# Ledger of designs, part 78: peptides against a protein of PDB entry 3PBP

Target 1, 203 residues: chain A of PDB entry 3PBP
Amino acid sequence: LNEKDLNLILNKSLVMYESLDSTTDVIVKRNVIKQLQFVSKLHENWNSRFGKVDIQKEYRLAKVQGPFTINPFPGELYDYTATNIATILIDNGQNEIVCVSFDDGSLILLFKDLEMSMSWDVDNYVYNNSLVLIERVKLQREIKSLITLPEQLGKLYVISDNIIQQVNFMSWASTLSKCINESDLNPLAGLKFESKLEDIATI
Target 2, 203 residues: chain A of PDB entry 3PBP as posed
Amino acid sequence: LNEKDLNLILNKSLVMYESLDSTTDVIVKRNVIKQLQFVSKLHENWNSRFGKVDIQKEYRLAKVQGPFTINPFPGELYDYTATNIATILIDNGQNEIVCVSFDDGSLILLFKDLEMSMSWDVDNYVYNNSLVLIERVKLQREIKSLITLPEQLGKLYVISDNIIQQVNFMSWASTLSKSINESDLNPLAGLKFESKLEDIATI

## One batch from the design tools (peptide; made by RFdiffusion4, then SolubleMPNN)

Design b2_p12_5_s2 (from b2_p12_5 with S1M I3L N12P)
Fold by OpenDDE base, seed 3:
Structure b2_p12_5_s2 (fold): chain B 203 residues (1-203), chain A 12 residues (1-12)
Amino acid sequence: as target 1 above (203 residues)
Amino acid sequence: MSLNELFKPVTP
C-alpha cells in the first residue's frame, strides 16, 4: 500500500459508511463500521509517521477494491490505532497474509476471505473485501516498521526501538497454502494458529 | 452499544 492506495481505501470505506441506512443488514453495518475504523486508524498513523511502505509491484496491479472488513475484529483493538501494514507471501504463488500492527504492540495476521461472503451493493458495484483474522500476536512494544523479505516465505520482521524480532508463521501458513491451492479446508481442522516469535538483533 | 460491543467475538 502506498499513501495513495490507503487514501483510496479510506475514501471507499467512508463512502460505504455513508451508504449505511436503516434498511442495511446488521451484519453489513457492523462490517462497514469495523472496516472504516480500521482504515481510518491506519490512515492516521500513515500520515504522521510511516513513509512509503514499499509494496512490491505485484500488489499495485490489484485494483484497490473497496473496503476491507476484518472478521472477527478484536474488540480491544478498536481503542488503538493501526500503525503499519505489510503483506507476506506464504507460497510461490499468489497466497498472501496481510499483517497490521497497532500502537498497543499488537499484530494481526489476516487472510483474504475465500468465500466472498459479503457482497456490498454500493452504486451497483459489488465490493467483497473480507479479511479473516487468523492470529493476534501481542508484542507489547512500540512497532516502528514491518519488513518482509521476498525470499523468506511466511516471515515478518518487526522493528521496535531497540530490537528487531521475527514473526514466523510457517507452522500454519504451509497448511493454509495447501488448503487454498487444493480447495480443501479439511487440513485446517485442529490446526493451531500460533506463530513463533524470535529476537533477531538489538539496535 | 459501543463499537466494541458490536464486535465481541460471538463465543460459539
Scores: peptide ipSAE 0.039, ipTM 0.682, DockQ to the pose 0.142; fails the geometry check
Fold by OpenDDE base, seed 5:
Structure b2_p12_5_s2 (fold): chain B 203 residues (1-203), chain A 12 residues (1-12)
Amino acid sequence: as target 1 above (203 residues)
Amino acid sequence: MSLNELFKPVTP
């Protein structure tokens, strides 16, 4: 088993979990949950033993595009270290949220500068490394890994020592996507940028 | 290198 294979199994297990509904057989539910717990625990142990390979990969990808400016940057996070990065699709048009975790258990959800995003059709598009802080989610735990599923828009899975949590930000990301695609920011006025946090599995 | 090196906070 390599890390890639483990991540694939984890992702498959998460997809299977999300496919559970009221019509699913009790035995199937139990098996899927047990499988997810097992694989999640294995994944956590893997990350602890063999290092942050996925983080390194994402870091390498982000490094090519950096540095980024974050506005506003939460003052409290100046004293903390970023631990993980992930990109999450919010639509089929390649609009992405950048998520960064910190060693205080915070997640920041970032988007490319909206002003720049609305000017993509300008002949002189200059890539701007400016990011806008959308939301800070405080998990109050050590974040080991961030997992995204391409088929699950606006969802992030956060793996910690004892728990997998889902962050669902489609409540606002759907509006954001619309605003970007239509080049109209008016619908963002008064929008609450509050993601839903759900416990998925205990590890 | 820390991921922090990828991000430059906008100082007010």
Scores: peptide ipSAE 0.097, ipTM 0.705, DockQ to the pose 0.436
Fold by OpenDDE base, seed 4:
Structure b2_p12_5_s2 (fold): chain B 203 residues (1-203), chain A 12 residues (1-12)
Amino acid sequence: as target 1 above (203 residues)
Amino acid sequence: MSLNELFKPVTP
């Protein structure tokens, strides 16, 4: 993502908040459905790998505090299944990046929108937690697991069949952390959101 | 509340 794309995303997110009219209902509904599908797929894969919590299908729909909106959601990922999720601390102030992997070998790095989107459904207190897409990393391999180490800020370990890779996003995450803590997004202007990918070990 | 808590399946 270049600065222009991020500004466009930020502006689109802001404009989407301001211009929700009756015509946006179909797009919003479509996004909600896509988000629900995404969360459902993510939960299905989570349960399959971590083996521990058999959440009955009926309760998955009712208690999913969501839909989680990812803006912008990469159109290419609509056809793919989320496989893993991890949260990565970027500072000691509890700011976190959410990382989601897909079965195409993509990683998306997400940040919680600073403005909690107003609950759209008056009847269902569905807090739409909006997530902002910061970066998409394409590994083009099957991702087996995501590992984070609490002592290592802004680092994600990706385990594939034959390799462990580190995704290091501290190049931009330090600036992001500062922006959040100071409630000033201006320093994000011109920031390149490109994480460093490094091979750690061959398995 | 950490995002981890937000994405944790709320056990009934």
Scores: peptide ipSAE 0.043, ipTM 0.558, DockQ to the pose 0.045
Fold by OpenDDE base, seed 1:
Order: sequence, then structure tokens, then C-alpha cells
Structure b2_p12_5_s2 (fold): chain B 203 residues (1-203), chain A 12 residues (1-12)
Amino acid sequence: as target 1 above (203 residues)
Amino acid sequence: MSLNELFKPVTP
């Protein structure tokens, strides 16, 4: 953790705090407030020379987030089991798509809709982190593995029994990346979220 | 946690 990263976390925590309203759940409010207090204290006590901060006992009890929600969830997938997960970079700014495979041969491409907060309660607090469904790709094959290559943005390699296939979603991911980076959603209007599937090799 | 447990559908 460096000062730049700490500032980023602080800014995110502030945005989350500002998003709170009268309809927000009390537990969510409490956790967001605790996170903001924690990050603020870290920022105040930051020693840039040594990268050291004193962490109070109360904040060492943070829990990992999850489960996640997928919205909308394809109705057909209620009866199927998720088999693999991968994250795919879409730009050099580290914007990522989450991909999940199912035992029906489906791939879902997901984007993080909600900024995650830490759970600062000792109890099993579950913050509803949302993922947005961008695209469902139906391969109609048993998916054994998902592979990504860091040098190949917006590409996913799917390994089945006898074939390696490439899913290329740069047709829309480049536009999505631009929208994120520029904070402008207008270019998404009329965009088709349709990936290209190509057979790469028989195995 | 299984992947199914990690990714829950939003119930309407």
C-alpha cells in the first residue's frame, strides 16, 4: 500500500458515504461509516517514509465480501452449476470483466456494478455486491478451463474436451472501457454486446 | 464456498 493507493481508497470510501440515504439499510450505513473512519485514520497516521500505520483492534476484524448477486440472472441458469471463474482485463487501466462458466456450457460476462465495502462487523455481515450481466455466450460444451493472457485484452480462451475456443469481446469492451475512463455512458447507447467466438485449436 | 454460493441470483 502506498500513499496513492490510500488516497484512492479514501476517495472511494467518501463516495460510498455520500451515496447513503434514508432508504439505506442501517447495517450498511454503519459499515460504510466504519470504513470511512478507518481509512480516514489510516490517512491521518500514514507514514510515507516507512509505509507504516497503526491499525486499531476494532478494524482488524473486517470480513471478506460475498456472496455476490448477478443482475439480471438468466432464468435458465437456476438449474445449472457454476464451474469456472476468470477475470479478463479490458484495458491497461485494470478494468476487468468477470467471467463465470456453467455446466450447461454457458459463459456469463459480468461487470462490477457496486463498489465493494469491507464488512467491519464481527458478525457475518453480508454486503450485497452486485454484478451486472453483460452477455451470455452459449458454447453447448463441457467447459474444463478458462484461460486469459495478460497481453491479450478482452480475450478469453475456453478449453473443452477436444477444442480450444477464443471468446473475443473487444467489440464492446473497448467502448465500455472508454465509458468507464471518461465517466460517460453515452457511447453505450445502441452498443451490441455480442462477442466473437472462434475455434483456435483441436486437442 | 462453492461458485454457486458465491454468485447468487437476484430473486425478483
Scores: peptide ipSAE 0.127, ipTM 0.730, DockQ to the pose 0.661

Design b2_p12_5_s3 (from b2_p12_5, 5 letters changed)
Fold by OpenDDE base, seed 5:
Structure b2_p12_5_s3 (fold): chain B 203 residues (1-203), chain A 12 residues (1-12)
Amino acid sequence: as target 1 above (203 residues)
Amino acid sequence: TSLNDLFKPSTP
């Protein structure tokens, strides 16, 4: 993702925000606001002296289905800026988790709302696609980059100043993949969305 | 059913 692409996403989010009126559903309003806040924070980080965020793959998703709202958006993250974004394959069928890092050292793991996706497919229009917050991981580190390896499903590598950590979410992502592929969300009910964090290397 | 109805975010 280049700055131009991020600006496009920001502008689209702004247009959506400007479209809000008194007749707009309260939930929609809230989601659009959260989206705008999120994108604005990404943009702020992009313009910051220290952050090249490669969100190319995420941008591709946004181009196809975006803009996205995050639901629920963690209240604590309202005060923090998004620093990195990555997509992680969870199966060979191109299902992906979206991960966003924040300058508080948090990671959020997101998945597209299947209901919204289905609505898009049927109507060729979705006002605002939703990303569902699956998990928040607090690393309490300055996250420099997010790396994914296509051969390693459900694994995210987080690079900070002194350490590389692996986030492994296949414990729940395998179930998610199954649910998507089988068009049955029931197995997700009661599933614990807790990823494994492991130190990989000191740098 | 929306994923929002099923997912409960885990926050450490």
Scores: peptide ipSAE 0.015, ipTM 0.435, DockQ to the pose 0.055
Fold by OpenDDE base, seed 2:
Formats: structure tokens, C-alpha cells, sequence
Structure b2_p12_5_s3 (fold): chain B 203 residues (1-203), chain A 12 residues (1-12)
């Protein structure tokens, strides 16, 4: 990430903010505002020479509130606490990955269980979400925030104490999107669910 | 084939 890219992100975030109206969902509105605030502060404190950002204010997402059914749930994570949750668009058809962070520094990437979702619609389980574990990314650091950027499908920015990292899962999410949209799960067979982690900036 | 059956969770 360079200053030019940051400016672009800021501008896009501003456009998103300006698009908000009284009919906008409260959660969406909150997320856009937080995104704008984060990017604005990032821009304000950007040192282009050193690629350093001084984040003066912590922007944390809401803690995960259940009930969620995650299958399979990593056994070791029962000993840890979920800290952040984010949803990341993987296409323009509104398919989303759910990401949950834990206080062990893990990220879990989740997708809705389509079979269970259909069953729940029939059974009136309105409040239950069944999620399938796709990937666990172990960062082994305190995760302060999970940020999504405008027009960046399948990308998640992870804010820690000393670093901003990008998780890019488009390597598999593009295939997943296609499978869902075409109602054909066959291309998922043999797909490697491994995201790319990249350092973006130091704090 | 269920979605769950096709996913193979990975850990780095």
C-alpha cells in the first residue's frame, strides 16, 4: 500500500459514506462509517517515506454474538474468545465470506451452509446461522480490527498492534462464487482453500 | 454432496 493507493481508498470510502441515507441498514451504516474513520485516520497519519501508520484510535468490530453453528469448529478455539467479526463480499451477487477473529490470533473464514440454510428456512429457525469452516489463518497476534475496503472483493485487512496485513482469499473464493451462482459444487473438489497473507504497513 | 463435505479446512 502506498500513498496513492491510500488516497484512492479514502476517496472510495468517502463515496460510500455519502451514499448512505435514512433507508440504509444500521449495520451497513455503522460499518461504512467505521471504515471511513479508519481510512481517514490511516491517511492522516501516513508516513510515505517509511510506510508507517500511526493509528491513534482503535477501531474494533463488534464481538461475535451467537448463536452460530460452525462446522467443523476447531477444538482448540473452544479455549479462546472471538474478538471480531466481518463479512467480505466475494462477488457482486452478494455472496459473502464470514470472518471471525479470536484472541489467539486466529482468523476463521466461514461460508453459509446452504443445505442447513434451506432446512432452516423450512423449519423456521430464523435465528440460527449454520456456517462451514473453510480456512483457519493463524496470525498469532492481537487482532484489533477487521476491515474491508471498497471494491476489493475477497480481501480482508487485519489490524494488529504493529502491522496491517491483507488476507486475500480470491484464489478460492472466485471458484466458490462460481459454484454457488451456477448451483454446481463440483469445481470445489480438489480446491485448495489457502489464502494469501501480505504485509501492507507497519504501525 | 453437501457443502460441508466439499470443504477442507486448512491451517497454516
Amino acid sequence: as target 1 above (203 residues)
Amino acid sequence: TSLNDLFKPSTP
Scores: peptide ipSAE 0.014, ipTM 0.403, DockQ to the pose 0.041
Fold by OpenDDE base, seed 3:
Structure b2_p12_5_s3 (fold): chain B 203 residues (1-203), chain A 12 residues (1-12)
Amino acid sequence: as target 1 above (203 residues)
Amino acid sequence: TSLNDLFKPSTP
């Protein structure tokens, strides 16, 4: 992520946030807000000069405390620009995957570290919130937008110039969700983190 | 146990 890209993502996230109204579904609102919070924190980590985006308390969203780190971050992506961000529900609870797209056509699928999740319950300032890189998906296309549907768990729609593709990561996300909810990581042993790509429509 | 120890990035 470069600063210009973070600004672009931030602007897009702000536009999405501004598009929210009283008729917007609560789940959609939550996802957009979480996305905005995430991007804002990434931006803060990149440039401490840009002030706190205080997302008003009206949304009982746990205060995401920065800084965030992505571990491991693919070194080759430092040379590329992040273009879009999305949050995707993986269960009927509150477990979500964060997806970031880059101008090389890559998608990174990220999950919050368990330590971060536990720290939300603790009034203690957690200074190091880590995101775990689960998977990198290389589409090798210009990604225009990322779309999620609240009724479709573990699915991301990627819009390019001429095609809509679905990324389905429920093959591993269902297991991940179970592990988190049950506080048992054993089922993750030997799990392959490989998402399925499918062409949905031509634009 | 950190989630970092469990996740391995995959590339298609």
Scores: peptide ipSAE 0.015, ipTM 0.404, DockQ to the pose 0.056
Fold by OpenDDE base, seed 4:
Structure b2_p12_5_s3 (fold): chain B 203 residues (1-203), chain A 12 residues (1-12)
Amino acid sequence: as target 1 above (203 residues)
Amino acid sequence: TSLNDLFKPSTP
């Protein structure tokens, strides 16, 4: 994401919010509000410390997939600000996980829902992308940057003030990739969505 | 079945 793209997502999210009325389904209302809150919080702490590769990947999210909703959205994160975003490839077929960091030290790992969780009125003229919350990783530290390397599938590097950590989610993402590519979600049933966290370097 | 039905958020 760049600032321009983030503003675009914000504006689209505002349009969706403004379209809410008394006839709008309760679930839709809730999700739109959550989306707006999320995007607003991301905008509040925008920084340019994204890697070159990350920017390009995030552009795709902003232009093609935004605005987006997250379901379920962690209630605890309503009071915190999103600080960084990254997209991580999980296979060579362009399947990606979206990661967002928050100022409480949380990381959320997200995936695009294969089926839209909500139906939007076409009269709103706003594209909706549903994201599914897969995992929340609590680091309890200030996250300065998220780095991804194209050659390292399912790995995210988290930079804080004193440490670089690697989040490796290939334990479940390999199964996810298979499910997507084969159009069969059954193997995800019972899968534990727990990423491996490792210290890489002290700063 | 949507992904939302299959995913459960977890913490480390």
Scores: peptide ipSAE 0.014, ipTM 0.413, DockQ to the pose 0.049

Design b2_p12_5_s4 (from b2_p12_5, 6 letters changed)
Fold by OpenDDE base, seed 5:
Structure b2_p12_5_s4 (fold): chain B 203 residues (1-203), chain A 12 residues (1-12)
Amino acid sequence: as target 1 above (203 residues)
Amino acid sequence: MKLNDLFKPSTP
């Protein structure tokens, strides 16, 4: 994602915000506001010391399906700025988790709402393109970059000043992939969305 | 059932 692309997403989010009126459903209002807040914070960090946010894959998602709302958005993150974004494949069928880092050292793992996927098959533009918050991982570090390896499904590498950490979410992502592919969400019921964090290397 | 209903943010 380049600055131009981020500006485009921001503009779309602003347009959606401006479209809110008294007839707009409360859920829609909340979602649009959350989206705008998220994108605004990404935009603020674009020029920050945290470097270029590689949002390329998320941008592909955003280009096609955006704007996205994050539901539920953690209230604590409203005061923090998004610093990095990465998309991680969870299977060979192009199911992807979106990961966003924040300047508080949090990572959020997001997935597209299935309602959105179903609505795209219908000529009906579903206004409420939502990302579902799956997990929040608190690293309590300044996250410099997010790296993914295409050959490593469900793994995210987080680079901080002095350490590279691996976030492995295949414990739940394999089940998620199955649920998507089979169009059955029942196996997600009672599943713990807890990723494994491991130190890989010191920098 | 919406995915949003299935995913509860893990409280730290």
Scores: peptide ipSAE 0.016, ipTM 0.540, DockQ to the pose 0.057
Fold by OpenDDE base, seed 3:
Structure b2_p12_5_s4 (fold): chain B 203 residues (1-203), chain A 12 residues (1-12)
Amino acid sequence: as target 1 above (203 residues)
Amino acid sequence: MKLNDLFKPSTP
């Protein structure tokens, strides 16, 4: 993701927000508001503090096309600013997790929703860019950068001021990958979505 | 069944 792409997502989110009226479905309206708030906060931090998050194309199987919604979005994170975004491969196919960091030290792990969450009656436009919240990881520290390695499936490296930490979510992501690839969600029933956090190095 | 119905976000 680069600044230009983020600006495009922001602009699209703004247009969607401005299109809201009294006839808009309540669920759609809520999702658009949540999306705009999320993207706006991400954009604010992108321009001021964190610069360009370099996610090499080799690490992405799917281009994140905005605008998107997060469902459910953690209510408490509306008060905080998104700081970084990364995509992490969970298999050698097309499945990836989207990770977003916030200035409260939170990480959210997201997956593409397989169902359309928003439909617009106007012009028969169908919006299908929804993300599902899988897990929130609270680090309680300032996150400077997110790094992924394509050879390391389901792993995210979080860089803070004094430490590099690894978030490993393969405990659940391997099952998720299988479910998506086989079009069978039954194995996800009762699965715990808890990632392992490990200190890797001091800096 | 929506994928969303299967996920329960955890907060450490």
Scores: peptide ipSAE 0.017, ipTM 0.555, DockQ to the pose 0.049
Fold by OpenDDE base, seed 1:
Structure b2_p12_5_s4 (fold): chain B 203 residues (1-203), chain A 12 residues (1-12)
Amino acid sequence: as target 1 above (203 residues)
Amino acid sequence: MKLNDLFKPSTP
């Protein structure tokens, strides 16, 4: 998810909101409103190296027609609250991983679903903006902040009470970047989505 | 093949 993609999603969500009328199903209305609220919050924090975003339970549980979903969502995280969000560049082409932290000390690494790129055609409103779960990293720590450095591709810095840790996912993200750029997903077959965790500094 | 079919979440 890059700024352009987020803006596209935001605009799509706004158009969906504006299309709501008295005949619109209550569930659809609720989903559109929730989607707009979520994307708006993401947009407000986009320029920050780290953002605190509270992801409501409804975004996690909606499987089929939800405002914004994570698929698959780990069942054990249903009862936990998202604490931080960050976007991490994986290449110079502005491909990004979305990272969300939870209050159980988990990090989830996410990529945009291919359906998110589908056309602004009002008639093909796929209400399903979904993120694909790539990896879950368990830190078993209270995560205070997520920091990214634009010059450091595929790296996330996690700040807890007493330590700064680096999550490096370039082991798989380089292959993902190549697949996106070459429009060939075959190299992803058999790829292990396992990031490296390293202690950087005690604080 | 959908992209989502390629990503298997890491086993916790």
Scores: peptide ipSAE 0.017, ipTM 0.470, DockQ to the pose 0.052
Fold by OpenDDE base, seed 2:
Structure b2_p12_5_s4 (fold): chain B 203 residues (1-203), chain A 12 residues (1-12)
Amino acid sequence: as target 1 above (203 residues)
Amino acid sequence: MKLNDLFKPSTP
């Protein structure tokens, strides 16, 4: 994601916000506001602190699918700034988890909502939750970077000042991948969305 | 069923 791309996402989010009126559903209003706040904070952080955030893949998704709403957006993260974003493959079929880090040391793991397929037309934008919050991982560290390895499905490496940690979410992501590919979400109903955190190396 | 209905975010 370059600055231009982030501006485009921000502008789309603003347009969505401006489209809100008294007749708009309360849930929709909330989600659009949360999205705008998220994108605005990401934009602010981009401009002020972190330089290049590699969000190219996420940008492609955002560009194609329009503005993203995150549901639920953690209320406590409204006061924090997004620091990094990464996309992690969970299968060879191009299903991906979007991960965003915050300056409180939180990671949010996000997945596209199934209704995203219907939101291709901006003019017919059904205010759908385009991103679903799957898990929040609290690392309680300053996150410097997020790294993914293409050969390692469902794994995210988090680099902080003194440590590299692995977030492994294959415990649930394998089931998620199967459900998506088979168009059957029933197996997700009893699934625990708990990732494994491991220390990999001290730096 | 919406995907959103299935996901409950966990806070470790």
Scores: peptide ipSAE 0.016, ipTM 0.482, DockQ to the pose 0.053

Design b2_p12_6_s1 (from b2_p12_6 with S1M D6P N10S)
Fold by OpenDDE base, seed 5:
Structure b2_p12_6_s1 (fold): chain B 203 residues (1-203), chain A 12 residues (1-12)
Amino acid sequence: as target 1 above (203 residues)
Amino acid sequence: MSGSIPELSSFF
């Protein structure tokens, strides 16, 4: 964690707080408020020289987030098991695609369209846990691993038994990144969410 | 600021 990351988390936590209204669930309100309080205290107590903060005990008891939902979930994938997960940056602004592989050789590319708070007080805290299905890529091979390179935005390397393939989704992810950063969805209209698959090496 | 994009799911 660096100061830039902390500022980003603070801004996210503020936006989440500002999104609260009278209709928002009490559990959600509590978690968002606690998130903001936590991050604000982190920011206040940030020692940039050492990258250290004293975290109060109550905030050390944060719980795991999830479960996540995928919307829409491809019906064909109900018969298959997820095998790998990777996150891929699409820009320098920390927009990420979540990629999940399945044992049918499918890749699903997912986006978290809603910001989540940490889970604080409630077991199984679920809010804004939906992942949007952007694309399903069918590789028709067993996927052994997913690799990302930090310097390569919008690229995923898929390793199977005999081949390394690159999935390049920057054709649409650059537009998605722009839409997120500018808060304008108009450029998504008519966009094809089709990644480029390329063989990189035979193993 | 990072935030939710309303109706993003409608594009997919």
Scores: peptide ipSAE 0.021, ipTM 0.553, DockQ to the pose 0.043
Fold by OpenDDE base, seed 1:
Structure b2_p12_6_s1 (fold): chain B 203 residues (1-203), chain A 12 residues (1-12)
Amino acid sequence: as target 1 above (203 residues)
Amino acid sequence: MSGSIPELSSFF
């Protein structure tokens, strides 16, 4: 955690707080408020010289987020099991693609379009837990592992029994990153969400 | 601003 990351989390927590209205569920309100209080206390206690913050014991009891949903979920995948997960940066900021493989040899590329609050007091806290389906890549082989290289934006390496393949989604992810950063979705109109699959090595 | 783009789902 650095000061820039802490400021970003604070800003996100403020935006979530400002989005609360009379129709918002009481559990959601409680979690968003508690998150803002937590992050504000972290910011107040930030020691930039040592890059550390003291976290009070009560906030260390935050619970796991989820379950997540995928929208739309591919109907063909209802009969199959998810096998691997990876997260890939698409820019030098914080925009990420979530990749999930299935035992049919499918790879789905997902985006988290909504910010989530942490779960504080409630088990299985569910709010803004949707992932948007961007692309389904059919590899027609068993996927053993997913590998990412932090220095290689928008690239995923898929390991099978006899081959390493690269999935490169920078053809659309660069535009997506720009749209998010500029808060302008117009460049997505007519964009093809088609990743490039390349053989890298035989095993 | 990493605002939620609720409309983003309409492009996929």
Scores: peptide ipSAE 0.022, ipTM 0.560, DockQ to the pose 0.044
Fold by OpenDDE base, seed 4:
Structure b2_p12_6_s1 (fold): chain B 203 residues (1-203), chain A 12 residues (1-12)
Amino acid sequence: as target 1 above (203 residues)
Amino acid sequence: MSGSIPELSSFF
């Protein structure tokens, strides 16, 4: 596996994700995004110098699972192609947001519902491999790359041709992390899922 | 009445 092969697998995983429609089985929908998350984490942890990725134990135990759901999927994005994916930590390594960019300049912020369902009802565990749509950020730019910094929780850097922008979702992600960790969703009631966009640098 | 925890999707 080289960086070019990894980018090809990322692009294939994005195309597979884009092939998901409203009629696609929820279980089918639910395994493309973990594949996409896996490939994204692979891409983020890619050491180009050594051609190595540290694959977490969770992904080593993954059987070849099918394709993953976004619920709800924005109907407007069916006509557009996903271009990039990133996974961003929102706390000290327990909870993550999945970010997917589209060629319309949209960025969707997604949460893996499974990690919440495992925490909330052990006795009625329905293994729902779904991603929940939290927010759609419209950047109105061609998104070339998504960058995350491990030391910067709840922040995503979006690289376009002429600008680097920061998307900061800690306004809601800190509350979400707390709700998950404490197994209490009450603090989400009335929370606004609105990220802050800031221009960092012109390129 | 076991209050069904609303699906996380209901908060978004």
Scores: peptide ipSAE 0.019, ipTM 0.446, DockQ to the pose 0.037
Fold by OpenDDE base, seed 2:
Structure b2_p12_6_s1 (fold): chain B 203 residues (1-203), chain A 12 residues (1-12)
Amino acid sequence: as target 1 above (203 residues)
Amino acid sequence: MSGSIPELSSFF
């Protein structure tokens, strides 16, 4: 954690707090408020020299998030098992794609369209737990592992039995990143969410 | 400000 990351989390927590209204669920309100209080206390107690923060015991009782949903979930994948998961940065602003592989040789590329709060008080906290399906890439082979490389934005390496393949989604991810950062979705209109698959090496 | 863009899901 650095000061920039802490400021980003604080800003996100403020935006979530400002989005609360009279119609927002009481559990959501409590979680968002606790998150803002936590991040504010972290910011106040930040030791920049050591990159350390003292966390009060009450905030160490944070719960696991989930379950998560994928929307839309491809109906054909209900008969298959997820095998690997990876997160891939698409920019230096911490926008990420979640990639999940399946035993049919499919890769799904997912995005968090909504900001999530941590779960503080409630088990199985499900607010903003949806992931959006962007693309399904069919490799038609057993996927052994998913690898990301430092400074290679929008690239995923897929290792199978005898081949390493690169999935490059920067064709659309650069536009997506821009849309998120500028809060303008117009550039997504008519964009093709089609990743480039390339063979890198035979194993 | 990474505002959640509420309508992002409508593009996918």
Scores: peptide ipSAE 0.021, ipTM 0.566, DockQ to the pose 0.043

